Peptides against a protein of PDB entry 7SID. Designs and how they scored, part 40

Target 1, 151 residues: chain A of PDB entry 7SID
Amino acid sequence: LHMYLMLLKELPGEEYPLPMEDVLELLKPLSNVCSLYRRDQDVCKTILNHVLHVVKNLGQSNMDSENTRDAQGQFLTVIGAFWHLTKERKYIFSVRMALVNCLKTLLEADPYSKWAILNVMGKDFPVNEVFTQFLADNHHQVRMLAAESIN

## One batch from the design tools (peptide; aimed at target 1 S31 A81 M121)

Design b2_p25_6 (made by RFdiffusion4)
Pose (drawn by RFdiffusion4):
Formats: structure tokens, sequence, C-alpha cells
Structure b2_p25_6 (pose): chain A 151 residues (1-151), chain P 25 residues (1-25)
């Protein structure tokens, strides 16, 4: 787990992007990793705080081949799954704050929501519309974080 | 190499059911 988290945090870089096949290799076990630790709040928070570093390489669309959409889908499904589980009151405010940070990073990466769309229950939600929902949260810290990052 | 490490990570987590994303269906 430590190895995988370290690789996720360190390997992606903004100045010189990785090949997309490498991004796919990085994102391949993430679904299983998240599946094992679905119950644990601390591990989920750590996973989210480490996966928010891949959006810098994911946001590149110059080489918009099938691998780009495959990797974007692989990431967005995991993010949509966390969001859906959060809507059902399944996570504590720490995981919600980490998800807010991830969504803020996604909004930074794709301001127009061309590709950053969460898919859940056969429906699609743009990240910008989802982000404003956190202004009505039951925890003051998450509301303040969303209000401050609303810019 | 980094690729050998990633293969070891994949083999380690290969027995874990992929059930987390099923909540989206």
Amino acid sequence: as target 1 above (151 residues)
Amino acid sequence: SVKDLLNEVNDFFSSVPDTFTEVTK
C-alpha cells in the first residue's frame, strides 16, 4: 500500500507528462485498492489525497487517443463512486474534504467540463454543478473549504 | 525497474474483488 501510494504521489509530473500507457498502468489497480479499504476512513482520505496528484497528467489532451479516454474514465468512475457513497452519508468530514480537494483540482484541470463528468446510476453530472452542492454541507469546515475554493 | 514494481503491486491486489465501482451501476 505504501509503495503504491508513493508511486501515485511521485511519478506524475506537470512539466513533462508521462506516456498515457504509463498513466493507465498507474490507474489499473486503483479500483481494487479502493475496494479493499472502502470501510476505512483514514485510508480512504489518504488514497484521495494521493490520487489528486494524477489530474495534472490526466488533463492533457494533445494526444487524445483511445488511451486518454480510457484513463479518464478509469479515474472518473472512481471519483463518481466516492461521490455517490458520500451522498449516502457513508463518509466522515475528512473524506469529504479530501473529495472536495480532488474536485477542486479537477475544476482547475478542465474549467469548461469538456471531459470531467461524473457518471453514476446511468446519469452524468458535470463537476461544476456538483461542486456547488458542498455549500450546504453539515460540517462547517467543508463548507468553508468549498466557499474559499469557489473562485 | 518501476514497471516490475507496478507488476508486483498488480499481483498483490489481483485477488481483491472489484466491487467498489459497482455502486455506480

Design b2_p25_6_s1 (made by RFdiffusion4, then SolubleMPNN; from b2_p25_6, 10 letters changed)
Fold by OpenDDE base, seed 4:
Structure b2_p25_6_s1 (fold): chain B 151 residues (1-151), chain A 25 residues (1-25)
Amino acid sequence: as target 1 above (151 residues)
Amino acid sequence: SIKDLLKEIEEKFSSVPDTFLDVLN
């Protein structure tokens, strides 16, 4: 875990995007890592904070490449899982905050949710619609963050 | 290398049960 988190942390920001093939490689174990630590709030928060770099990279990449679509899919799977568990009230506010930040970044890259669609249990949920749910979050900081993201 | 490290990590977690997919199903 530590090694993986370190790799995520060391990802270049939006200013210096990685090749999509590298992003894809980084995303490959992500789902499993998240699954393993899904009940660890701190780890989940850390992961979500670190994957912001991935989202930024995805937004700066060629959206038509196969690797991009693959990377998008893998990332969205993770986000969908976190969102699902959030709906089941499994995560504290700090994790939800991190998730909102991820969703915000996704919306910046794909404002109309053309590709940013969460598939959960066979149903599709556009991120722009998912995002609005956090406007009604029980925690004030989450609501505020979500509201700021819309402006 | 980063590539090697990622491969190692992937191999380690590839066998992890109770994945997100399982949770979502």
Scores: peptide ipSAE 0.096, ipTM 0.657, DockQ to the pose 0.621
OpenDDE base, seeds 1, 2, 3, 5: peptide ipSAE 0.030, 0.086, 0.031, 0.041; ipTM 0.603, 0.681, 0.637, 0.640

Design b2_p25_6_s2 (made by RFdiffusion4, then SolubleMPNN; from b2_p25_6, 12 letters changed)
Fold by OpenDDE base, seed 5:
Structure b2_p25_6_s2 (fold): chain B 151 residues (1-151), chain A 25 residues (1-25)
Amino acid sequence: as target 1 above (151 residues)
Amino acid sequence: SIREKLEEIHEKFSSVPDTFLSVLK
């Protein structure tokens, strides 16, 4: 786990944008890791903090290739799962904070949610729509973070 | 190589049941 988390953090955007092929390889273990540690709040927080770099890498890509779409899809699926579980109140505020930051970064990369769309239970939810829900989060810090991220 | 390392990592976790993404289905 340690090695993966390190790579997740350090590889994307290092010196040059990471090729999408490498992004895909980086994302491959992610769902499994999340499955294993979904109940570990600290690990989840760490994952969400580190995948910010992946988002930035994805957003910086000017390539609209199949690999890019694939990478986006895989990433968004993971984020969607985090969001879904968040709605089920599975995560403490610190994890939700990290998720909001992820969503913020996604919005920066895709302000109009052209590709940043979460599919949950067969329904599509644009990230901007998802993001606004955190304005009503039960924890004040989450609300504040969400509020300051809109502008 | 980094690719090789990532493959090793993936293989390490490949046996983990999909209990995370499955929540979306």
Scores: peptide ipSAE 0.596, ipTM 0.944, DockQ to the pose 0.813
OpenDDE base, seeds 1, 2, 3, 4: peptide ipSAE 0.591, 0.594, 0.594, 0.592; ipTM 0.944, 0.944, 0.944, 0.944

Design b2_p25_6_s3 (made by RFdiffusion4, then SolubleMPNN; from b2_p25_6, 12 letters changed)
Fold by OpenDDE base, seed 4:
Structure b2_p25_6_s3 (fold): chain B 151 residues (1-151), chain A 25 residues (1-25)
Amino acid sequence: as target 1 above (151 residues)
Amino acid sequence: SIRELLQQIQEEFSSVPDTFLDVLK
């Protein structure tokens, strides 16, 4: 786990953006890791903090390539799962804050949610729409973070 | 190499059921 978390953090966002093929390889174990540690708040927080670098790499890539769409899709499914479980109150505020930062980074890369769309239970939810829900989060720090992110 | 490390990581977690994404169904 430690090695993966380190790679997740360090590989993207380097001096040169990762080739999308490498991004795909990096994303392959992500859902499995999340499956194993979904109940570990600290690990989830760390994952969400580290995938910020992946988001930046995804947003800088050629949007028309199949690999880019594939990588974006794989990433968004994971984010969608985090969001879904957040709605089910499975995560503490610190994890939700990390998720907000992920959504913020996605919005920076895709302000109009052209590709940043979460699919949950067969329904599409643009990230900009999802993000606004955190303005009403039960925890004040999450609300504040969300509010700061849109201004 | 980085690729080798990723392969090892993939192998390590390959047996984990993908229950995380199942929540989206």
Scores: peptide ipSAE 0.650, ipTM 0.953, DockQ to the pose 0.890
OpenDDE base, seeds 1, 2, 3, 5: peptide ipSAE 0.646, 0.647, 0.643, 0.646; ipTM 0.952, 0.952, 0.952, 0.952

Design b2_p25_6_s4 (made by RFdiffusion4, then SolubleMPNN; from b2_p25_6, 11 letters changed)
Fold by OpenDDE base, seed 2:
Structure b2_p25_6_s4 (fold): chain B 151 residues (1-151), chain A 25 residues (1-25)
Amino acid sequence: as target 1 above (151 residues)
Amino acid sequence: SVRELLEKIHEEFSSVPDTFLDVLK
């Protein structure tokens, strides 16, 4: 786990963006790792913090290829799962904070949610729409983070 | 190589049931 988390953090955001093929390889273990540690709040927080770097790498790519769409899709499914479980109150505020930061980073990369769309239970939810829901979060710090991220 | 390392990591976790994404179904 430690090695994987390190790679999530360090590989993206290099001087040159990772090829999408490498991004795909980096994303392959992610859902399995999340499945194994979904109940560990600290690990989930760390995962969400580190995948921010993946978002930045994805955002740097202007190539519209099958690999890009695949990488985006795999990433967004994981984020969608975190959001879904958040709605089910499975995560504490610190994890939700990390998720908000992920959504913020996605919006920075895709302000109009052209590709940043979460599919949950067969329905599409643009990230901008998802993001605004955190303005009503039960925890004041989450609300504040969401509010300040709008500007 | 980094690619080989990633492949090994994936192999390590490949046996874990993908229950995380199942919540989306």
Scores: peptide ipSAE 0.637, ipTM 0.950, DockQ to the pose 0.864
OpenDDE base, seeds 1, 3, 4, 5: peptide ipSAE 0.636, 0.637, 0.636, 0.636; ipTM 0.950, 0.949, 0.949, 0.950

Design b2_p25_7 (made by RFdiffusion4)
Pose (drawn by RFdiffusion4):
Structure b2_p25_7 (pose): chain A 151 residues (1-151), chain P 25 residues (1-25)
Amino acid sequence: as target 1 above (151 residues)
Amino acid sequence: EEEEEREEEREERLEEELEEFLNAP
């Protein structure tokens, strides 16, 4: 777990992007890793805080081949699953704050929501519309984080 | 037709991984 978190945190870089196949290799075990630790709040928070670093390389669309959409779908489905589970009151405010940070990073990467759309229950939600929902949260810290990051 | 089949297989794999994660114990 430590090895995978370290690789996720360190390998992606903004100045010189990785090949997309490497991004796919990085994102391949993430679904299983999240599946094991679905119950644990601390691990989930750590996982989200470490995965928010892949958006810098994911946002590149110059080489918009099939690998780009495959990696974007692989990431967006995990993010959407966390959001859906959060809507059902399954996570504590720490995981919600980490998800807010991820969503803020996604909004930074794709302002027009061309590709950053969460898919859940056969429906699609743009990240910008989802982000404003956190203004009505039951925890003050998450609301303040969303209000401050609303810019 | 070959491009549509690869796109459909990718969508089905991603849906299955989503359902596995949501139903994880």

Design b2_p25_7_s1 (made by RFdiffusion4, then SolubleMPNN; from b2_p25_7, 9 letters changed)
Fold by OpenDDE base, seed 5:
Structure b2_p25_7_s1 (fold): chain B 151 residues (1-151), chain A 25 residues (1-25)
Amino acid sequence: as target 1 above (151 residues)
Amino acid sequence: SEEEERRRKREEELEKQQEAFLNAP
């Protein structure tokens, strides 16, 4: 876990995107790691904070390539799961804060959700539509963070 | 086509991964 988290943390931001092949390699174990620590709020928060860099990389890539679509799919699958579990009230505010930051970054790269679409159990949810739900979050800090993106 | 098959395979794998996450203990 620690090694993997380190790799995610060290991932360059949008100014220094990695080759998509490298991004794919980093994303391969992501869902498994999240699954193992699904009930650990601190680990989930940490993971979500680190994958912000992945979002930045995805936003700078060629959206028409197969590798890009694959990377997007792998990432969005995990984000979709976090969002779904959030709706089921499985995560505390600090995890939701981290998730909102991921969604904000996605919207910055894809404001009209052309590719930023969460597929959960076979149903599509555009991120721009999903994001508005956090404006009504029970925790004031989550609402404030969400509001920053649209104000 | 081969491209369509690759897409289907990716979608199937992603679905399995997400299900595992959602149902993890």
Scores: peptide ipSAE 0.625, ipTM 0.911, DockQ to the pose 0.920
OpenDDE base, seeds 1, 2, 3, 4: peptide ipSAE 0.625, 0.624, 0.624, 0.624; ipTM 0.911, 0.910, 0.910, 0.911

Design b2_p25_7_s2 (made by RFdiffusion4, then SolubleMPNN; from b2_p25_7, 11 letters changed)
Fold by OpenDDE base, seed 5:
Structure b2_p25_7_s2 (fold): chain B 151 residues (1-151), chain A 25 residues (1-25)
Amino acid sequence: as target 1 above (151 residues)
Amino acid sequence: SEEEKRKEKREEELKKKQQAFLNAP
């Protein structure tokens, strides 16, 4: 876990995106890692904080490439799961804040949710619609963070 | 097409991954 998290943390942002092939390889095991630690709030928070840079990489890539679509899919699968589990009240506010930050960066990269669509249980949820839900979060800090992200 | 087949395969894999995540102990 430590090594993997370190790799995620060191992922370059939008100013210097990695080749999509490399991003994809990094994302492939992500779901498994999240699964192993889904009940560990601190690890989940850390993972979500580290994958922020992945969004920046995805946003700077050619959306027409197969690797880009694959990488986007890998990432969105994880985010969708976190969102779903959040709705099931599985995560504390600190994890939800990290998730909101991820959604914020997604909106910045894809304001109209052309590719940033969460598919959960066979249903599609555009990130812009998902994000709005956090404006009504039970925790004030989450609401504030969400509100700040809109403007 | 082969592209469609690859897409379908990818989507199935992602579905399995997500389900595993959602149901993980």
Scores: peptide ipSAE 0.661, ipTM 0.925, DockQ to the pose 0.917
OpenDDE base, seeds 1, 2, 3, 4: peptide ipSAE 0.659, 0.660, 0.659, 0.660; ipTM 0.925, 0.925, 0.924, 0.925

Design b2_p25_7_s3 (made by RFdiffusion4, then SolubleMPNN; from b2_p25_7, 11 letters changed)
Fold by OpenDDE base, seed 5:
Structure b2_p25_7_s3 (fold): chain B 151 residues (1-151), chain A 25 residues (1-25)
Amino acid sequence: as target 1 above (151 residues)
Amino acid sequence: MEKEERERKREEELAKEQQRLLNAP
């Protein structure tokens, strides 16, 4: 876990996108790691904070390539799971904050949710639609963070 | 044809992975 988290943390940002092949390699363990630690709030928060860099890389890639679609799919699968579990009240505010940051970053890369669509249990949820739900979050800091993207 | 099949397969695998995550202990 530690090594993987470190790799995610060290992922270059928007100005230094990695080859999509490298991004794919980083994403391969992600679902498994999240699965193992989905009940650990601190680990989930850390994961979500670190995968922000993945979003930046995805936004700078060629969207027409199969590798890009694959990477997007793998990433969005995990984000969709976190969002779903959030709706089920499984995560404390700090984790939700991290999730909102991920969604904000996605919206920056894809404002109209052309590719940033969460598929959960066979249903599609555009990120821009999902994001607005956090404006009504029970925690004031989450609402504030969400509102910053709208204003 | 092959492209569509690959995409369908990818989506199916992703769905399975997501379900695994959602049902993890």
Scores: peptide ipSAE 0.611, ipTM 0.909, DockQ to the pose 0.908
OpenDDE base, seeds 1, 2, 3, 4: peptide ipSAE 0.608, 0.608, 0.609, 0.608; ipTM 0.909, 0.909, 0.909, 0.909

Design b2_p25_7_s4 (made by RFdiffusion4, then SolubleMPNN; from b2_p25_7, 9 letters changed)
Fold by OpenDDE base, seed 5:
Structure b2_p25_7_s4 (fold): chain B 151 residues (1-151), chain A 25 residues (1-25)
Amino acid sequence: as target 1 above (151 residues)
Amino acid sequence: SEKEKREKEREEELKEEQQRFLNAP
């Protein structure tokens, strides 16, 4: 876990996107790691904070290749799971804050949710529609963060 | 087509991964 988190943390920012092949390699274990620690709020928060760099990399990719679709799919699968569990009230506000930041970054890259669509249990949920739900979050800081993204 | 088959396989794999996440203890 620690090594993986370190790798995620060390991802370059928006100005230095990684090759999609490298992104794919980083995403491969992500779902499993999240699964193992899904009950650990601190670990989930940390993971979501670090994967912000992945979102930035995905957003900067103008290539509509198989690798891009694979990377997007793997990432969105995890985000979709976090969102679903959030709806089930499994995560505290700090984790939801991190999730909102991920969704915000996705919307910056794909404002019209052309590819940023969460599929959960066979149903599609465009991120722009999902994001609006956080405007009504029970925690004021989550609402504020969501509102700042729109206003 | 071969492309369609690969896409279907990817979708199923992702579905299984997500399900494991959602059902994890």
Scores: peptide ipSAE 0.584, ipTM 0.899, DockQ to the pose 0.927
OpenDDE base, seeds 1, 2, 3, 4: peptide ipSAE 0.584, 0.582, 0.582, 0.581; ipTM 0.899, 0.899, 0.899, 0.898

Design b2_p25_8 (made by RFdiffusion4)
Pose (drawn by RFdiffusion4):
Formats: C-alpha cells, structure tokens, sequence
Structure b2_p25_8 (pose): chain A 151 residues (1-151), chain P 25 residues (1-25)
C-alpha cells in the first residue's frame, strides 16, 4: 500500500507528462485498492489525497487517443463512486474534504467540463454543478473549504 | 495453504468489485 501510494504521489509530473500507457498502468490497480479499503475512513482519505496528483497528467489532451479516454474513464468512475457513496452519508467529513480537494483539482484541470463528467446510476453530472452542492454540507469546515475554493 | 486462502479471498473481492461497478452503470 505504501509503495503504491508513493508511486501515485511521485511519478506524475506537470512539466513533462508521462506516456498515457504509463498512466493506465498506474490507474489499473486503483479500483481494487479502493475496494479493499472502502470501510476505512483514514485510508480512503489518504488514497484521495494521493490520487489528486494524477489530474495534472490526466488533463492533457494533445494526444487524445483511445488511451486518454480509457484513463479518464478509469479515474472518473472511481471519483463518481466516492461521490455517490458520500451522498448516502457513508463517509466522515475528512473523506468529504479530500473529495472536495479532488474535485477542485479537476475543476482546475478542465474549466469547461469537456471531459470531467461523473457517471453514476446511468446518469452524467458535470463537475461544476456537483461542486456547488457542497455549500449546503452539514460540516462547517467542508462548507468553508468549498466557499473559499469557489473561485 | 494460508497463501492459497488469501488468493481465494482476493478473487472473491475482485468479483464483488466488478459487480459493484456494474450496478453503478
């Protein structure tokens, strides 16, 4: 787990992007990793805080081949699963704050929501519309974080 | 034998994960 979190945090870089096949290799076990630790709040928070580093390389669309959409779908489906589980009051405010940070990073990466769309229950939600929902949260810290990052 | 039991548990968790993502679609 430590090895995978370290690789996720360190390998992606903004100045010189990785090949997309490497991004796919990085994102391949993430689903299983998240499935094992669905119950644990601390691990989930740590996982989110570490995967928010992959959006810098994911946001590149110059080489918009099939691998780009495959990697974007692999990431967006995990983010959408966390958001759906959060809507059902399944996570504590720490995981919600980490998800808010991830969503803020996604909004930074794609302001127009061309590709950053969460898919859940056969429906699609743009990230910008989902982000404003956190202004009505039950925890003051998450609301303040969303209000401050609303810019 | 303990390694085989861990492998079987991991296979079951992988199947459950696939089903979970199918239900979300």
Amino acid sequence: as target 1 above (151 residues)
Amino acid sequence: EELEEIEEELEEIEEENEEFFEELE

Design b2_p25_8_s1 (made by RFdiffusion4, then SolubleMPNN; from b2_p25_8, 12 letters changed)
Fold by OpenDDE base, seed 1:
Structure b2_p25_8_s1 (fold): chain B 151 residues (1-151), chain A 25 residues (1-25)
Amino acid sequence: as target 1 above (151 residues)
Amino acid sequence: SSLEELKKRLEELKEEEEKFFESLK
């Protein structure tokens, strides 16, 4: 876990995107890691904070490539899982803050949710619609972050 | 009873959560 999280943290920024092949390789263990630590709030927060780099890389990729669609799908599946558990009130505000930041970054890359769509339990949830729900979050800092993220 | 129904529903939700994450693997 530590080595994996370190790798996520040290990813290049938006201006220096990784090759999509490298992004795909990085995403392979992500779902398993999230599943193992889904009930650990601190680990979930850390994961969500670090995957911001992945989102930035995905946003700079060629949208028409098969590898891009594959990477986006793998990532969105994980984000969808965190969203699902958030709806079930499983995560504290700090984890929700990290999730909002991920959603914000997704919307910056895809403002109209053309590809940023969460599929949870067979239903599609566009990220722009999901994001709006955080404006009514019970915690004031989450509401503030969501409000500040709206264009 | 109402309490029994609530407990049952809670357990079902936990099982659904587990199945969902397992489906990601």
Scores: peptide ipSAE 0.125, ipTM 0.638, DockQ to the pose 0.046
OpenDDE base, seeds 2, 3, 4, 5: peptide ipSAE 0.019, 0.020, 0.013, 0.052; ipTM 0.446, 0.474, 0.288, 0.575; seed 5 fails the geometry check

Design b2_p25_8_s2 (made by RFdiffusion4, then SolubleMPNN; from b2_p25_8, 10 letters changed)
Fold by OpenDDE base, seed 4:
Structure b2_p25_8_s2 (fold): chain B 151 residues (1-151), chain A 25 residues (1-25)
Amino acid sequence: as target 1 above (151 residues)
Amino acid sequence: SSLEELERRLRELEEEEKKFFEELE
């Protein structure tokens, strides 16, 4: 886990995105890691914080690339799962904050949710619509972060 | 590669857990 998290942390930012092939490789174990540690708030927060770099990479990629679509899909599956568990009140505010940051970054890359669509339980949820739900979050800092992100 | 080995190890660990995220796919 620690090694994986370190790898995620070392991802280049938006200024110099990784080749999509590399991003895809890093994303492959992500769902497994998230699933394994879904009940660990600290790990989840750390993962969400680190995948911000992934979001930036995905946003800078060619949408027509198969690897891009694959990477986006894998990433969105993870985000969708976190969102789903958030709806079930499984995560503390700090994890939700990290999730909002991910969603914010995602919307910066895809403001109209052209590709940023969460599929949860067979239904599609555009991230821009998902994001607005955090405006009603129980924690004030989450609400504030969400509000700042759309203003 | 080291990454590939890590992925393998992580997959092995995941086998022992409920695959919640896969259920959402």
Scores: peptide ipSAE 0.021, ipTM 0.532, DockQ to the pose 0.311
OpenDDE base, seeds 1, 2, 3, 5: peptide ipSAE 0.019, 0.028, 0.016, 0.016; ipTM 0.450, 0.504, 0.434, 0.430; seeds 2, 5 fail the geometry check

Design b2_p25_8_s3 (made by RFdiffusion4, then SolubleMPNN; from b2_p25_8, 17 letters changed)
Fold by OpenDDE base, seed 1:
Structure b2_p25_8_s3 (fold): chain B 151 residues (1-151), chain A 25 residues (1-25)
Amino acid sequence: as target 1 above (151 residues)
Amino acid sequence: DLEELLKELLELQKKKEKEEFEKLK
């Protein structure tokens, strides 16, 4: 876990995106890690903070490539899981803050939610619609972050 | 339902891994 999180943390920025093949390799263990630590608030927050770099890489890739669609799908599945558990009130505000940041970054990459669609329990949820729900979050900092993140 | 969600995550991961493996053949 530690080495994996370090790898996610040290990903290059938007100016130097990773090859999609490398992104796919990084995403492979992500679902398993998230599943194992789903009840650990600190680990979940850390994961969500670090995968911001993955979102930035995905947003700058060729949208028409099969590998890009594959990577996007794997990533969105994980984000969808975090969102679903958030709706079930399983996460504290700091985790929700990190999730909002992920959603914000997704919207920056895909403002019209053409590919940024969460599929949870067989139903599709466009990220732009999901994001607006955080404007009514119970915690003031989450509401503030959601409000200032609107483009 | 958390159990169903986790199952979906696992199944998707397995499916993608299988597809990638088949492409390498």
Scores: peptide ipSAE 0.027, ipTM 0.574, DockQ to the pose 0.052
OpenDDE base, seeds 2, 3, 4, 5: peptide ipSAE 0.025, 0.022, 0.024, 0.026; ipTM 0.432, 0.537, 0.558, 0.564

Design b2_p25_8_s4 (made by RFdiffusion4, then SolubleMPNN; from b2_p25_8, 13 letters changed)
Fold by OpenDDE base, seed 5:
Structure b2_p25_8_s4 (fold): chain B 151 residues (1-151), chain A 25 residues (1-25)
Amino acid sequence: as target 1 above (151 residues)
Amino acid sequence: SSLEELQKRLEELREEEKKFFQELK
C-alpha cells in the first residue's frame, strides 16, 4: 500500500501529463487497493486525494486510443464505487470532500460528461448530474464544494 | 465516432465493474 500511494503521490501535475500507458499501469491495482481498504477512511481519503493527478492526466490526454478508453473506464469504475459507498453513507465528510474534488476535476476535463459517466449497478450517471446529491450533503463544507462546481 | 467507441468499451467493462462493486459492499 505504501509503495502504491507513494507512486500516486509522485504523479506529475496537470502540466506534465504521463503517457497513457503509464496511467493505465498505475490504475491496474487501484481497484484492488480501494476494495481492500474501502472501510479505512484515512486510506480512502489519501487515495482520492492522490488520484486527482490521474484525473488531470486523463483530461490532458490528446489521444483517444484504446488505452485512453481503458484508463478512463478503469478510473471511472473506481470513482463510481466510491460514490456508491457514499450513497450508502459509508464515508465521513473528509472522504466525501475528496470525492467531490475528483468529480469537480472530471467536470473540468469533460464539462459535458461525454466520457465522464459513472456506472453503478448497471446504470449510467453523468458526473455533471452527480453533484445534485452533494448539494444536499449533511456537511456544510461538502455542500459548499459541490455548489462551487456548479455555480 | 470516438464517443461511440468509448461507450462500447465502457459496456465491455460493466461485468468487471459489477464484481468490483460487490467486493466493496
Scores: peptide ipSAE 0.020, ipTM 0.537, DockQ to the pose 0.037
OpenDDE base, seeds 1, 2, 3, 4: peptide ipSAE 0.017, 0.018, 0.018, 0.017; ipTM 0.496, 0.513, 0.507, 0.490

## One batch from the design tools (peptide; aimed at target 1 S35 Q74 A81 M121)

Design b2_p26_1 (made by RFdiffusion4)
Pose (drawn by RFdiffusion4):
Structure b2_p26_1 (pose): chain A 151 residues (1-151), chain P 26 residues (1-26)
Amino acid sequence: as target 1 above (151 residues)
Amino acid sequence: EEEEELLEENQEIFLQFIPEMEKYFT
């Protein structure tokens, strides 16, 4: 777990992007890793805080091949799964804050929501519309974080 | 064996609302 979190945090870089096949290799076990630790709030928070570093390489679209959409779908499905579980009151405010940070990073990466769309229950939600929903949260810290990051 | 059973159960929960995740489970 430590090895995988370290690789996720360190390998992606903004100045010189990784090949997309490497991004796919990084994102391949993430679904299983998140499945094991669905119950644990601390691990989930740590996982989100570490995966928010991959958006810098994911947002590149110059080489928009099939690998780009594959990696974007592999990341967006996990983010949508976390959001859906959060809507059902399954996570504490720490995991919600980490998800807010992830969504803020996604909004930074794709302002027009060309590709950053969460898919859940057969429906699609743009990240910008989902982000404003956190202004009505039951925890003051998450609301303040969303209000401050609304810019 | 308990970790494998737990992993399968969690995968089934995810597949209840995101069937597209099936191809990502190794």

Design b2_p26_1_s1 (made by RFdiffusion4, then SolubleMPNN; from b2_p26_1, 13 letters changed)
Fold by OpenDDE base, seed 4:
Structure b2_p26_1_s1 (fold): chain B 151 residues (1-151), chain A 26 residues (1-26)
Amino acid sequence: as target 1 above (151 residues)
Amino acid sequence: SEVEKELEKNKEEWLKFFPEIAKYFL
């Protein structure tokens, strides 16, 4: 886990977009890691913070490629799971803030949620609609972060 | 952190499981 997180942290940022095949490689274990540590708030926060680099890379890629769609799907699965557990009040505010940052980055890449759609329990939830729900978050800092992201 | 520094020492071995991304770290 620690090594994986370190790799995520050290990934090139938006200025140096990764080939989608490399993004996919990094995403492959992500869902399993998230699932394994889904109850560890600190790990979840760290994961969400570090995957921002991945999201930024996704936004800089060719959206028409199959690899891009695959990467998008894998990432959205993870985000969907985090959001789902957030709805179940399983995550503290710091994790939710990290999630909001991820959603913000997704919206920057796809402001109209053309592809950024969370599928949770068979239902589709556009990220733009999901994001606005954090404006009503129970924690002030989460609400503030969400509001700042919209402005 | 100190933990990260120690992990850095083992990065090369760990990256063997991710050959496609190793080029970014080695």
Scores: peptide ipSAE 0.072, ipTM 0.519, DockQ to the pose 0.035
OpenDDE base, seeds 1, 2, 3, 5: peptide ipSAE 0.024, 0.060, 0.029, 0.034; ipTM 0.496, 0.497, 0.523, 0.527

